# Ledger of designs, part 73: peptides against a protein of PDB entry 8PQO

Target 1, 252 residues: chain A of PDB entry 8PQO
Amino acid sequence: VLLKEYRVILPVSVDEYQVGQLYSVAEASKNETGGGEGVEVLVNEPYEKDGEKGQYTHKIYHLQSKVPTFVRMLAPEGALNIHEKAWNAYPYCRTVITNEYMKEDFLIKIETWHKPDLGTQENVHKLEPEAWKHVEAVYIDIADRSQVLSKDYKAEEDPAKFKSIKTGRGPLGPNWKQELVNQKDCPYMCAYKLVTVKFKWWGLQNKVENFIHKQERRLFTNFHRQLFCWLDKWVDLTMDDIRRMEEETKRQ

## One batch from the design tools (peptide; aimed at target 1 I97 F106 I108)

Design b1_p30_7_s4 (made by RFdiffusion4, then SolubleMPNN; from b1_p30_7, 19 letters changed)
Fold by OpenDDE base, seed 4:
Structure b1_p30_7_s4 (fold): chain B 252 residues (1-252), chain A 30 residues (1-30)
Amino acid sequence: as target 1 above (252 residues)
Amino acid sequence: SAAAEKARQELTLKIILGGFNMLASKLLRS
């Protein structure tokens, strides 16, 4: 098991982020071929647990139609079924990814707290002390070009170059986080993303777990760079606007 | 056989990773 807590600081408010996140997810997914085909929604219901209120979803992604025929034919039973259980209670979210074939041998869990701070909270997810000792805190700086793979770099998605016309935020210089505290009118937040990866196959555990974390880090980095650089596109949108957009997208 | 099991595991890994990549953007909602 490999745990890392990715802390992504953004010059947006927690409330703004909710809009920006949904907008940016939608935009990022437009070019992705992964349609709703093969998605089975088992559960989609409100939940309440331990004071947490939100929406619980259980989806199965059936990959049978998404893999080559020979893969489908050779795949063990359940191998092509990925389960996603998600608890959406913004500003808290939890997603658990499992595979029917792997059972307890595979787990990806992403737990996110969105807090109006600069990533200074320790153990925001309230892990046991012993477990917390094994968590690596990873700071993602969206302005740090060195954290971006060359193949992923786009000038139009560079927070160090972007200036929001609507908000005046940006560009983010090398010390933008330190300067942010002196800008009373600029909101900020941190997304604390605790990512748990378990891949319990002998000889592959470390390799796979590290690989998944590497991918997640890359994803988080690129996504939040986009989110910020798209600020002018979504900052004036409301959650109702987003909901309408999502509904319209579902009709297509 | 051990070889067959290994092959199944490797295939499964590819499936899982492929699926993960496919779902990666969706996970950004969390």
Scores: peptide ipSAE 0.400, ipTM 0.888, DockQ to the pose 0.603
OpenDDE base, seeds 1, 2, 3, 5: peptide ipSAE 0.378, 0.387, 0.391, 0.395; ipTM 0.881, 0.883, 0.884, 0.886; seed 5 fails the geometry check

Design b1_p30_8 (made by RFdiffusion4)
Pose (drawn by RFdiffusion4):
Structure b1_p30_8 (pose): chain A 252 residues (1-252), chain P 30 residues (1-30)
Amino acid sequence: as target 1 above (252 residues)
Amino acid sequence: MQTRESYMFSIGVFVFSLLFSHALVEFFKS
């Protein structure tokens, strides 16, 4: 099983990231016809354990209505049921994604620490030493065009071409992280996203784990580029504003 | 924190593709 820690250094604060991430998930999913239908909340409750106080959820995403009929007929029982178990104690969160048919043999776990630093901490997740020694640290720079697939590139989602009206932050150049250390004002943070991918069937552990990690890097990059370029849309929101928009979207 | 539903869709489609391809290979072997 392969583990990688993706460090996403951002010119926002940790407080700002919480609101921005919630807004971005909802906004990026605004054009998807077929969003919300098929989402099933099995469990939604508070939890507390040794310093980590938060909210636990168990949700199922039924994909039967979103795939062709033949896929629904051919799919082994439960293969189209995606389980997500989430522990949200921001600035820490853990999510575990499984498939009902694959049980625990296919698993994607993301454990994230959101810290007010420039991604300089080592083993921020406090792994056992030997296990930590086998974790590759992968840095994601949202200003670096070379880290974006050309088919994914969109000028309107390029931090190198965006300046915030409300904050004046951006555009981001190759030295933006260096100018952060030399700066006393603009906030910054790093999301330490430790990703574990497990595929235990058919001897395809390596191929699937690698494919999933490459896709996760691509998604983390595109998502956080979008998040920064949408600063003017969400930077003035509070958490109460986010919860209100959630309830609003709940009516339908 | 929240996850996009299209991500769950992609994962599901990916798992189905793996299962379908494995069943097809086993059918050809038979």

Design b1_p30_8_s1 (made by RFdiffusion4, then SolubleMPNN; from b1_p30_8, 21 letters changed)
Fold by OpenDDE base, seed 5:
Structure b1_p30_8_s1 (fold): chain B 252 residues (1-252), chain A 30 residues (1-30)
Amino acid sequence: as target 1 above (252 residues)
Amino acid sequence: MKILESVLLDLGKFVVDLLLEQAKKLAEEA
């Protein structure tokens, strides 16, 4: 098991982020080839547990049509079915990813707290002290181009070049986080993403777990760069606007 | 939070490749 807490600092408020996240997820999904194909929604319902209220979703990603024929033919039964269970109780979110074939030997858990701070809270997810000692804290800087793969880089999604017309935020220079503290009118938040990766196959555990973390970090980095650079597209939207957009998309 | 399909594809392919490699090793030992 490998645990890392990714801390993503953004020059947006927690309330703004709620809209921006939903918009950016929707937009990113549209840009993906075959978006929605092979996705089965099993459950989408409100939940309430221990004072936590939110939306629960259970989706299956069927990868059979997304892999080469030889992979599909050789893959064990269930190996190409990925289950995603998500509890969205913003500002808290939890996602659990499993595979039918691997069963308990494979787990990706992503727990996120969105806090109005600069990533300074320790153990925001309230892990046991012994468990917390084994968690690596990783700061993602959305303005740092060196954290972005060349193949993922887009100039229009570069926070170091982007300036929001509507808010005046950006571009984010090398010391933007330090400067943010002095900008009283600029909101900020941190997404604390505790990622738990489990891959219990002897000889492959470390390799796979590290690989998955690398992919998650890549995903978080690119996503939040997009979120910020799309600020002018979503900052004036309300949650009701987002809901309407989602409903319209479902009807197409 | 939705995981991007591209990441799922990469992970799926990676896992399948690993499984295939393990299967080959087992076959060579038999």
Scores: peptide ipSAE 0.056, ipTM 0.657, DockQ to the pose 0.601
OpenDDE base, seeds 1, 2, 3, 4: peptide ipSAE 0.046, 0.047, 0.037, 0.044; ipTM 0.653, 0.654, 0.629, 0.647; seed 3 fails the geometry check

Design b1_p30_8_s2 (made by RFdiffusion4, then SolubleMPNN; from b1_p30_8, 24 letters changed)
Fold by OpenDDE base, seed 2:
Structure b1_p30_8_s2 (fold): chain B 252 residues (1-252), chain A 30 residues (1-30)
Amino acid sequence: as target 1 above (252 residues)
Amino acid sequence: MKILESVYEDLGKFIVDILLEEREKLEELE
């Protein structure tokens, strides 16, 4: 098991982020080939558990059509079916990813707290001390180009170049986080993403777990760079606007 | 956070690669 807590600091409020996240997910999905083809929604319902209230979703990603034919033919039954269970109780979210073939031998858990701070809270997920001492805190700086792969880099999605016309935020210089503390008019938040990766196959545990963490970090970095650079597109939207947009998308 | 389909595609491919590698190792031991 490999645990890392990714801390993503953003010059947006927790309330703004809720809108921005939903917008950016939708926008990013539109930009991908397939547009959700192969995604089966099994469950989408409200839940309440231990005082936590939110929306529960269970999706299956059928990847058979997304991989080469030879891969599909060689893949064991269920190996290309990814299950995503998500508990969305913003500002808290939990996602559990499993695979039908791997069963208990494979798990990715992503637990996120969105807090109105600069990533200074320790053990926000309230792990036991013995578990917490094994968690590596990883800070993601969306303005740091060195954290972005060259193949992922887009100038229009570079927070170091973007300036929001609607809010005046940006561009984010090398010391933007330090400067943010002195800017009373600019809100800020941190997404604390505790990522737990488990792969039990002997000899492959470290390889797989580290690989998945690298992919998650890459995803978080690119996504939040987009989220910030798309600020002018979503900052004036309300949650009701987002809900309407989602409903319209479902009708298409 | 919703994960993009492309990430799951990469994950699926990676899983299959791992499975195939393990299969090859088992065949080599036979």
Scores: peptide ipSAE 0.214, ipTM 0.758, DockQ to the pose 0.669
OpenDDE base, seeds 1, 3, 4, 5: peptide ipSAE 0.181, 0.181, 0.198, 0.186; ipTM 0.743, 0.742, 0.755, 0.746

Design b1_p30_8_s3 (made by RFdiffusion4, then SolubleMPNN; from b1_p30_8, 23 letters changed)
Fold by OpenDDE base, seed 2:
Structure b1_p30_8_s3 (fold): chain B 252 residues (1-252), chain A 30 residues (1-30)
Amino acid sequence: as target 1 above (252 residues)
Amino acid sequence: MKLLESVYLDLGKFIVNLLLEQKKKLEEEE
């Protein structure tokens, strides 16, 4: 098991982020290869558990049509079916990812707290001390180009170049986080993303777990760069606007 | 946060490749 807590600091409020996240997920999904093809929604319902209240979703990603024919033919049954269970109780979210073939031998859990701070809270997910001492804190700086792969880099998604017309935020210079503290009118937040990766196959555990973390970090970095650079597209939207947009998308 | 389809695709491919590699190793040991 490999645990890392990714801390993503953004010059947006927790409330703004809720809109921005939903917008950016939808927008990014449009740019994906299948546009949602192969996604089966099994459950989408409200939940309440232990004082946590939110929306529960269970989706299956069927990747059979997304991989080459030879891969599909050679893949064990269930190997290309990925289950995503998500508990969305913003500002808290939890996602559990499993695979039908791997069963208990594979788990990705992503637990996120969105806090109105600069990533200074320790053990925000309230792990036991023995578990917490094994968690690596990883700070993601969305303005740091060195954290972005060249193949992922887009100038229009570079926070170091972007300036929001609607809010005046940006561009984010090398010391933007330090400067943010002195800017009374600029909100900020941190997404604390505790990622737990479990892969039990002996000899492959470290390889797979590190690979998954690398992919998650890449995803978080690129996504939040997009989220910030798309600020003018979503900052004036309300949650009701987002809900309407989602409904309209479902009708297509 | 939802993972993008591309991430799931990469994950799926990675898993399948690992399985195929393990299968090959087992066959070579026979």
Scores: peptide ipSAE 0.222, ipTM 0.757, DockQ to the pose 0.702
OpenDDE base, seeds 1, 3, 4, 5: peptide ipSAE 0.214, 0.221, 0.216, 0.222; ipTM 0.747, 0.759, 0.751, 0.758; seed 4 fails the geometry check

Design b1_p30_8_s4 (made by RFdiffusion4, then SolubleMPNN; from b1_p30_8, 22 letters changed)
Fold by OpenDDE base, seed 5:
Structure b1_p30_8_s4 (fold): chain B 252 residues (1-252), chain A 30 residues (1-30)
Amino acid sequence: as target 1 above (252 residues)
Amino acid sequence: MKIRESVLLDLGKFIFNILKEIKEKLEELE
């Protein structure tokens, strides 16, 4: 098991982020090849548990048509079905990813707290001390080009070049986080993303777990770069606007 | 947050490439 807490600092408020995240997820999904083919939504309903209220979703990603022939031929029954269970109680979110074939031998858990700070809170997810000491804190700097793969880099999604017309935020220079502290009128937040990865196959555990973390970090980096650079597209939207957009998308 | 399908695809390719290598090695021992 490998745990890392990714801390993504953004020059947006927690309330703004709620809109921006939903918009950016929708936009990113449109940009994916295949148009969401292979995604089955089993459950999408409100939940209430232990004082936590939010939306619960259970999705299955069917990868059979998306993988190369040799993968499909080698894949055991259920191996290409990925289950994603998500509890969205913003500003808290939890996502659990499992596989039908691997069962308890595979787990990706992503627990996120969105806080109006600069990523300074320790153990925001309230782990036991013994567990917390094994968590690596990883700061993602959305303005740092060196954290972006060349194949992922787009100039229009570079926070170091982007200037928001509507808010005046950006571009984010090398010391943007330090400068942000002195900017009274610019909101900020941190997404604390505790990622738990388990791949319990002898000889492959560390290799696969590290690989998954690398991919998650890549995903978080690219997503939040997009979120910020799309600020002018979503900053004036309300949650009601987002809901209407989602409903319109479902009708298409 | 929705996980991008591309990440899962990369993971799948990675895992099954390893499995393929293992399978090939086992077949060589037979």
Scores: peptide ipSAE 0.038, ipTM 0.645, DockQ to the pose 0.501
OpenDDE base, seeds 1, 2, 3, 4: peptide ipSAE 0.031, 0.032, 0.028, 0.033; ipTM 0.628, 0.633, 0.595, 0.638

